# Ledger of designs, part 227: peptides against a protein of PDB entry 9GMZ

Target 1, 343 residues: chain A of PDB entry 9GMZ
Amino acid sequence: TGFPLELLTRPATERLAYFENYTVAHPRLKEVYEILMRTIAEPAGASFIFVYGASGVGKTTLRLRVEQKLTELALPKLESDRARVPVVGIEAIAPESRYFNWKEYYTRALITLEEPLIDHKFDYGVRGISRDNFGKINVESKVVAPALRRALENALIHRHPDVFFVDEAQHFGKVASGYKLQDQLDCLKSLANMTGILHCLLGTYELLTFRNLSGQLSRRSVDIHFRRYCADSPEDVQAFKSVLLTFQQHLPLAETPNLVDHWEYFYERTLGCIGTLKDWLKRVLSDALDREATTITLKDLQKRALSVAQCQKMFKEIQEGERQLSETEADVQNLRSALGLGA

## One batch from the design tools (peptide; made by RFdiffusion4, then SolubleMPNN)

Design b2_p23_3_s3 (from b2_p23_3, 12 letters changed)
Fold by OpenDDE base, seed 5:
Structure b2_p23_3_s3 (fold): chain B 343 residues (1-343), chain A 23 residues (1-23)
Amino acid sequence: as target 1 above (343 residues)
Amino acid sequence: MEARRERWREEQFRRFLEETLPV
């Protein structure tokens, strides 16, 4: 079934919002979703989950769908436990400086955890943290990072989410020295240990550096690789074509565009990353709606495509990440062979 | 407008679940 035909009579803003919020349940997203949901339900003593993959593979979409599901599953219990928050999710912000801003991180986490609609208000025990008349958290500039951390620890313990999501978590790693990277990991580890809350870090292949630096985190972490679709796999090509078919049916236009016939061009400019594909189609749809166009043309696609230079840069970053993972897999096989367990 | 967006997000999520659940 395609988009609701009633959208054709709706404002461009509603038509665009439909496509923006639409999610294709493609095989890699399903697989990672199932693994992540099972790991959250049964962490088996893990304190961390690492979800890594290419930029634009769909990690934020995965997070949002898991947050929605955990919220849905918690609804019957939230009626009796009004203090509980089922899930908390934030995006790590790229630092303006070479250093991650922990004060900003803790502030955003507190604001997200303490939604205005929560009936049971928590006292943070920290001067300069207040609520406005709408229940929104305000943090005064004088509040220091250690005080915000204590407030967040107390709030996480009190609200007891099943998981704490940090999207774009590679931004923790943008610290100029390996030592400072370890300090960031130790800070996160301490937060997880003090609160007893499972942390899920989603990010690019730069998260693999975190796995290698913390031998202590490796024993208490679960790793989930969110793979792109590869053109050398017939099954992956078929899945990618199926995603294109689904998107063309869900573009709220009077005439269904033929995206599938251009699958190679879509693959070339997305590298098999479905998030990149969706963002591209969203830009093209926006342009088409602004022109009151009946369909999308190849020229419309070309106008909003990533440049070849951008794709080449992204592809090098992907290849490096995939190489590091393949080396790890080979090391496991070599270890198994050396132990006499067979390949 | 918000309540319609929310209902629509809920419906998209329901569809995602139906597509993600093993048949």
Scores: peptide ipSAE 0.005, ipTM 0.300, DockQ to the pose 0.449
Fold by OpenDDE base, seed 2:
Structure b2_p23_3_s3 (fold): chain B 343 residues (1-343), chain A 23 residues (1-23)
Amino acid sequence: as target 1 above (343 residues)
Amino acid sequence: MEARRERWREEQFRRFLEETLPV
């Protein structure tokens, strides 16, 4: 079934909000969702989950859906344990300097852990952390990073989330030296170990640099590759066309646009990344609604498409990430062959 | 025949959406 037809009589803002909130459950999203949910439920001694894939593949959508589901599953327990937070999700900020701002990270994590609706005021035991009358955390500028870390450790232990999500986690790797990258990784590892909270780092293929630096993390991490759809796979092409078909049915326009007939153009300008596709269609829908248009045309699509130069840059970044993964698989195969285990 | 396969794929995808991603 398509969008609710009553939306055609609603304001453009409601029509746009409908599409914005609409999520297509495409096969890759389902697969990664199922693996991630299973891993969160049964981490088997893992302290980290790495979810990596192309920019715009849908990692944020994955996170939000897992957060929603974990919250839903926790609701019966939250009635009895008002201190518990089922899930915590933050976005890592790109450092302005050659150093990751841990103070900002800890502050944002603390603020996210303190939902205003949590009646149970936890004392962080740190001077300069206060709550306003609305339950919002305020962190004074004088509070140092080690104190904020202790506050976060205590908060994570007390709130006991099933997982701590860090989106855009490649930003931990944006440091001036490999030694500092190891220090960042050791800091995260220590936080996970001290709290007993499973950490899920979502990011681009730049996360592979993080993974490769610690042979010890490999023993305590689960890796999830969120792949794009590939045009060289008939199954992936069919899945991508099915996503286009679903989106065309859920665009709240009087006339259903034919997106599927333009699948190659959509693929060219999204590289098989469904998030990129959704964002493109959202921009085009917004323009169409502003013009009170009955449908979306190819010209409307072209106006909001990524440039060929942008797509080429993104594709190069994807190819480098996919290459690094392929090399790792080849190295494993070479190791197995060298051990006499066969291919 | 293609239109029926397309509708079937749409319906399977919708069911998958409903089962996997609560709105």
Scores: peptide ipSAE 0.000, ipTM 0.275, DockQ to the pose 0.066
Fold by OpenDDE base, seed 4:
Formats: structure tokens, sequence, C-alpha cells
Structure b2_p23_3_s3 (fold): chain B 343 residues (1-343), chain A 23 residues (1-23)
């Protein structure tokens, strides 16, 4: 089934919005989604989930789909428990300075916990936090980070989300010293322990460096590798071609483009990352709609492709992350062998 | 416009869930 044909008579903005909001349920996304949903439902004493994978693999899409599902599953309970928020999701901001801005992090988390639909005024126990008539939190500039932390702890306890998502969590690692990174991990660990709320950190392979610094998090963390599609796997190539086939059917154009015949070019310029592919196709679709074009061509694709140099840089970062994971898997196998546990 | 975009996102999400969740 393709896009709704009525979109062809709709404004370009609606056609683009259709494709932007469309999500391909590709095998790796399904797998990671199922693991993540099961882990959230049955954390087995875990306080953290780490979801790591290449930039543009689809981690933000995964988060948004899990947030939507957890919200849907909570709806019947939210009618009776109007204080509950089923899920909280924030994006970690890259620090402009050598220091992670915890004040901004806590403020963003608090703002996200205050959905407009929450009738109950929560007293944060902190002066300078107010709520408007639309449920929007206003945090006065005078409120200090320790006060915002206490407000967030109280809000998380009161709202009791099933999970707290932090997207782009590798930005916690962008601190000038390893000591500050450990302090940040200990801060997050303390927040999770004090609130009893499961934290899910989504990020690039840089998140592995962050994970490996805390030997104590390893006992209370679940790891989920969101893999890209690999060209050396026939199954992964077939899955990638199937994603291209699905996207070509869901581009709201008068003539269906043939993306599948160009699968190698799409793979070369996306490295098997479906988010990168989708964002590329969005740019090309936007250009086509602006020209009132009936279809997209290879020339249109080439115009909006990532450069070979950009792809080479991204691929090097991916290979380093995949190597680190492969070494960790080998270390586990070596440990099992050394313990006399069969392979 | 927002309410149609929201309903469409909900429908796409429902379809995603139907395709992604094990029966």
Amino acid sequence: as target 1 above (343 residues)
Amino acid sequence: MEARRERWREEQFRRFLEETLPV
C-alpha cells in the first residue's frame, strides 16, 4: 500500500508533512523496538538502558515510537491517575562550554514533565518555578541547578514515568576531562536511584566510552545496539532494498520513482542508516514539490546526497564503534572460555 | 490543519505498531 492518492491534490506542505511523519517499520527498528519495550516493561532491577548506534540509524525515530506506544498503553490508567506521565523524552544539548549545562538539562526535563493535560498543580517545592494556564513551566533565572534537580526528582517521583529518555546522550561525554564525565554519570545514576525511574540514554557509539567509565552502571544497565544494515550481509541488503521499495511507494508524487534500482548508490551515501536515507529523501521530495515535479530523478538525488567525504568520515566513526563492540563481544567469549563455560 | 496532522501521525503510528509489535 502506498501513500493516500488524495495527497496529490493537497498543498506541497501537506505532502511533505506526510513523508516526514511516515515511518518505515524496518527489521532493525522492529528488533530494537521490541527489545526496548520488553526491557521497559521488565527492567529486572536495571536503572539504565543504553541504546547506541550510528548517527542517522534511527534512534530518535525509535524513541518517538516508544514514547507514543507507552502513552497509548497508559491512556486507560491516565483517566484515573491524572498525575501520571507515562514517558518523558528530552534531547541532550551539546554544551557550548567545556561543561555540561545541568541547569538547562533539568529545566528541559521539568518543562517536558508538565504536559498541558495535567490538571493537578504540582508544587515543585522550589521558588521561581511557575506554571502558566497552558501548563508550560517557567523557570526563573535565579533558580540554581541543585534546586532544579530537587524539583525534577520530586516531579519524576510524582509523575512516575515508565522511562525517562535522553536522546543525543553522547553529549554528556563532550566534557574536557574524564573526571567530569564520571561525575555526570554519578549524577545521572543518583537521579535514577533517588527517583526509581528507569533512564534510557540514546546516542552514537561515543556513548560506549561513557558507559565503560562506570563499572557500577554495568550491573544495572541493559545495552541495546541499534545496528545499521551491512552490505556484506545478504539479509541486510535485502532489508535495505525493501526499505527503498517502501519509501518509493510512500513518496507523494504523481509518478513512483524507482529507488531500488539505485540501491548501491543509496547504500554508499547512507552507510545502511535508514534515518540518513529518510532525511535525504525528504530534501529531494521538498525540491521536487517546490518545482511541482511529477517524480524524482537520479540527478535530483545526486544534488541532495551527502558528499563522499562526509560519508567517509561517518563510516570511520561507525567502524570504530563496531570494532569496540566486537572487541567487547570477544572479551565476553574469552571470559566464558576462561571460566570453563562452553562457547 | 494541526488536528489532521495529528490524526495522520496517530494513524501512521498505529500502523507502525501493528507492523512492529508481535501479535
Scores: peptide ipSAE 0.006, ipTM 0.303, DockQ to the pose 0.405
Fold by OpenDDE base, seed 3:
Structure b2_p23_3_s3 (fold): chain B 343 residues (1-343), chain A 23 residues (1-23)
Amino acid sequence: as target 1 above (343 residues)
Amino acid sequence: MEARRERWREEQFRRFLEETLPV
């Protein structure tokens, strides 16, 4: 089933919003979603989940779908327990300095946990944390990072989310030294241990640095690789074409564009990353709607495509991440062989 | 002129992919 045909009579804003909110259930997204949902339901003593993959692979879409599902599953309990938040999700900010801004992280986490509509508002016991007239958390500049951490620990314990999502979590690794990176990991580990809340870090392949630095995190972490589609795999190519077919059916245009015939060009400019593809199509759809166009053309696609130089840079970053994972798989095989476990 | 530069960039990117794909 394509888009609702009634959208063709609706404003451009509603037509664009439909496509923005539409999610293709592609095989890699489904696989990672199922693994992530099972791990959240049965963490088996894990304190961390690492979800890593290329920029634009669809990690944010995965997070949002899991957040929606966890919220849906929690609704019957939320009627009786108005203090509970089923899930919390934040985005880590890239540090402007050589240091990760923990004060900003804790502040954003508190603001996200303490939505204005949440019932059973509690006092944090920290001077300079207040609620405005709308119930929104306000943190005064005088509040220091250790006090914000304690407030966040108390909020996480009180709200008891099934998982705490941190998107763009590679930004924790943007520190000037390996010692500081270890300190960041120890801070996160301590927060998870003190609260008993499962943390899910989503990010680029730079998250692999966190996996390698802490043999203690490895014992309490689940790793999930969100792979792109690869052009060397016939199955992946077919999945990518199927995504294009689905998107062309869900573009709210009077004439259905033929995206599938241009699959190689779409692959070239997205590297098999469905998030990058969706964002490209959103830009093109927006332009088409602004012109009151009946369809989109190859020229419209070219106008909004990533440059070859951008794609080359992204591809190098992907290859480095995929290489590191392949080496890790080889190390596991070597370890198994050395232990007398068959390859 | 732009369309020729784009085709040249596309060809350079194809070569880059061929050189960087693990054999």
Scores: peptide ipSAE 0.013, ipTM 0.350, DockQ to the pose 0.018

Design b2_p23_3_s4 (from b2_p23_3, 12 letters changed)
Fold by OpenDDE base, seed 2:
Structure b2_p23_3_s4 (fold): chain B 343 residues (1-343), chain A 23 residues (1-23)
Amino acid sequence: as target 1 above (343 residues)
Amino acid sequence: MEARREEWRREQLERFDSETLPV
């Protein structure tokens, strides 16, 4: 099934919005989605979920789909519990300073959790946190990070989300020393423990540094590797071609472009990352719509492709992350062998 | 109220998508 043919008579903005909102349920996304949804439903005493993978693999798409699904599943309960928020998701911001800005983090978390349209208002117990006439949270500059933390703890307890998502969570790791990184993890662990709210940290392979530093978090965390498609796997190549086939059918153009015949070029410039592929196709579609073009050409693709230098940089970062995971698997095998468990 | 809540969430998602789209 392709795009609705009626879109061909619609404005370029509606045609673009259709493709932007379209999500391919590719095998890796589906697998990680099922694992994540199951883990959120039955944490089994876990306080953290780590979702790590390449930049542009589709972590944001995963988060948004889980947030949507958790919201849909919560709707019947939200009618009876007007205080509840089913899910909260924030993005961790890269600090301008060498230190993670906890004040900004707590402020953003509170603003996101306490949406203006939430029916049940409560007192945060903190002076300088108020709502405007539109119900939007205002946090005065005088409010200190420990007070914002208490407000967030109270809000998380009161709203009781099934999960708290933190996207780009590798930004917690930008602290100049391993000790400070541990302190950040202990702070997050304390927040999860004090609230009883499951935290899901999504990020790049830089999140593996958090796993390695906290052997105690490993006992209370579930790890989910969101893998890219690998060209050395025939199954992964077939899945990637199937994604290209699906995207070409869902590009709202008069003539269906043949993306599948160019699969190697798409793979070269995306490294098997479907988010990177989608973003590339969005840019190319936008250009095609602006020109009132009937289809997408290889020249249009080349104009919006990542450079070879960008791909080489991204690939080095991926290889380092995949290497660290392979070393962890080897350490498990070495441990099993040392325990007299067969390899 | 739900429709406005969904609209606000959609606007936050669209803003998030616009802020996360590499400029």
Scores: peptide ipSAE 0.000, ipTM 0.330, DockQ to the pose 0.055
Fold by OpenDDE base, seed 4:
Structure b2_p23_3_s4 (fold): chain B 343 residues (1-343), chain A 23 residues (1-23)
Amino acid sequence: as target 1 above (343 residues)
Amino acid sequence: MEARREEWRREQLERFDSETLPV
């Protein structure tokens, strides 16, 4: 089913908002979603989930969908347990400094965990944390990171989310020394252990380096690879074309553009990353709506495409990540063979 | 506006669960 035809009579802002909020349930997203939902339901003693994949593959979309689903599933229980938050999700910020800002991280986590709609005010036992008249958490500048950590630990225990999401988690790795990165991993591990809350870190393939630094995290982590679509796989090409067809049907334009006939160009400029594709189409749709255009043309697409140089850079980063994973898979096979477990 | 965004989010959740893209 395409977009609601009534949107054609609506303001450009509503038409754009429809497409922005539209999510294609593409095979890789569904697969990763199902694995992630199962792992959250049955963590089997895991304290961490690592979701890694290319930039623009759709990790944020995955997170938001899981957050929404966990919230929906929790609604019947939230009537009886008004203290509960079913899920908490934050985005890690790239530090301007060589050091990850734990104070900001804990503050953002607390702000996100303590939604205005939570009737049960929790006393964090920390002076300088308050709620405004709208229920928004305010953290005074005088509150130090160790106090914010204790507040977050207590809040996580009290609110007992099924999972704590950290998007763009590769930003933890931007620390100038491997030692400080290990300390950060140990800090996250300690937070997960002290709270009993499952942590899900979503990020680029740089997250693999982060995972591999802690042999103790690896024992208590589940790995989920959010793969892009690969042009060397006929199945992946077909799935990518099906995504283009779906987006074509969900662009709120008077005339349906033919995206599928240009699939190679879309693939060249997205590297099989559906988030990159959606963001591209969103920019092009915005331009088309601003011009009151009836459709999208190839020229409109070309104006908003990533440059070849950007695609080449992104592709090198993807290839390096995929290579590291392939080496790990080969190591597992070699280990199995060495153990006398058949290949 | 917010209520319609929430309704659309719910509809998109239902679609996400129901939609199977053919591989």
Scores: peptide ipSAE 0.009, ipTM 0.408, DockQ to the pose 0.705
Fold by OpenDDE base, seed 1:
Structure b2_p23_3_s4 (fold): chain B 343 residues (1-343), chain A 23 residues (1-23)
Amino acid sequence: as target 1 above (343 residues)
Amino acid sequence: MEARREEWRREQLERFDSETLPV
């Protein structure tokens, strides 16, 4: 079924918001969603989940769908346990300096965990943390990172979320030295161990470098690879065309554009990443609505496409990440063979 | 409780599957 035809009589802002909020349930998103939901339900003693894949593959969409799901599943229990938060999700900030800002991380985590709508007031045991007149958490500038950490540990223990999500988690890796990166891993490990809360880190293939630094984290982590669609797989090409057909039917325009016939051009400029595709179509839809256009043309697509140079750079970063994973799989097979375990 | 989790997972998966048009 396409978009609601009533949207054609609605303001451009509502038409754009419909498409922005629309999520295509593509096979790779479904697969990773099922694995992630199973792992959160049955972590089997894991303290970490790593979800890695290309930029624009759809990791943020995955997180938001899992957050929504965990919230809906918790609703019947939240009536009896009003202190509980089912899930916490934050985005890691890129460091402005060679050092990760832990103070900002803990502050954002506390603000997200202690939403104004939570009736159950919690005392953080830390001076300089308060609620404003709107119930929003305020952290005084004088509060130091070790005090914010203790407040977050206490809040996580009290609220007991099923999982703590950190999106853009590759930003933990953007530090001046491997030693400082290890200290950050040990800090996260300590937080997970002290609270008993499962942490899920979502990010680019730069998370692989982060994962490999701690042999102790590897024993307590589950890995989930969110793959892009590959043009060398007939099944992946068919899935990508199906996504284009679905988006084509859900663009709130008077005339349905033919996107599927241009699938190779869409693949060339998205590298099989559905998030990149959605963001591109959103920009093109916005331009079409601003012009009161009846449809989207190839010229409209070209105006908002990533450049060939941008796609080439992104593709090199993807190939390096996919290579590192393939080498790790080959190393496991080589290790099995060397141990006399059949491949 | 587990049965309602599984039923709602199934409903969301079915809703998800309905949002993916077969080509």
Scores: peptide ipSAE 0.008, ipTM 0.395, DockQ to the pose 0.152; fails the geometry check
Fold by OpenDDE base, seed 5:
Structure b2_p23_3_s4 (fold): chain B 343 residues (1-343), chain A 23 residues (1-23)
Amino acid sequence: as target 1 above (343 residues)
Amino acid sequence: MEARREEWRREQLERFDSETLPV
């Protein structure tokens, strides 16, 4: 089944929005989704979930899909409990400064937590946090980070989300010279402990440093590796081709482009990362719609492809992350063997 | 306030139905 044919008569903005909102439920996304949903339902005493993988593997798509599913599942209960928010998801922003901005983080978290116009007015007990006539949170510039933290703790306790998502969480690793990444982790750990809310940190392989820094976090964390598709696996190559086939059917163009015949070129420029693939196709679709083109050509793809230098940089970052995980898996096998447990 | 909450809920649900399995 392809895109709705009625889209061909719609404005370019609607055609682009269709493809932007379209999600391929590819095998790795489905696997990680199922693990994440089960872990949120049954944390088994975990306070943290770490979801790590390559940049552009699809972590934001995973987050948004889980947020949506948790919202859907909570709808019947939200009629009786108007104070509850089922899920909170924020993106950690790379600070313009070299250091993570906790004030901005707490402000964004509060705004997102209160974005659903919940009729149940919550008083944060903090001067300079107010709601406008539209229920939007306003935080005055004079409000300090410790006061925003207390407001967020109280709001999280009162709203009781099933999970608190932080996307691009590797940005917590952007610490000042002389500050320890441990202090950032202890701050997050304290927030999770004080609120009783499960935290899910999504990010690049830089999150592996977070996992390794605290043996105490390791005892209260679940790790989920969101893998890319690998060209050395026939099954992964077939899954990647099936994703290309699905995308070509869902590009709202008059003539279906043949993406599958170019699978090696798509793999070369995405490294098996489906988010990178989708973002590439969005850019190419936008250019095609602006030209009122009937289809996408290889030349159109080439104009919006990542450079070989960008791909080489991303590939080195992936290889380093995959190496660190492979070493950890080998250490587990060595530990099992040393314990007299069969490998 | 209820109308915007219902609109937000609808927007969240509409994004759900966009998931398609690979062929």
Scores: peptide ipSAE 0.009, ipTM 0.345, DockQ to the pose 0.195

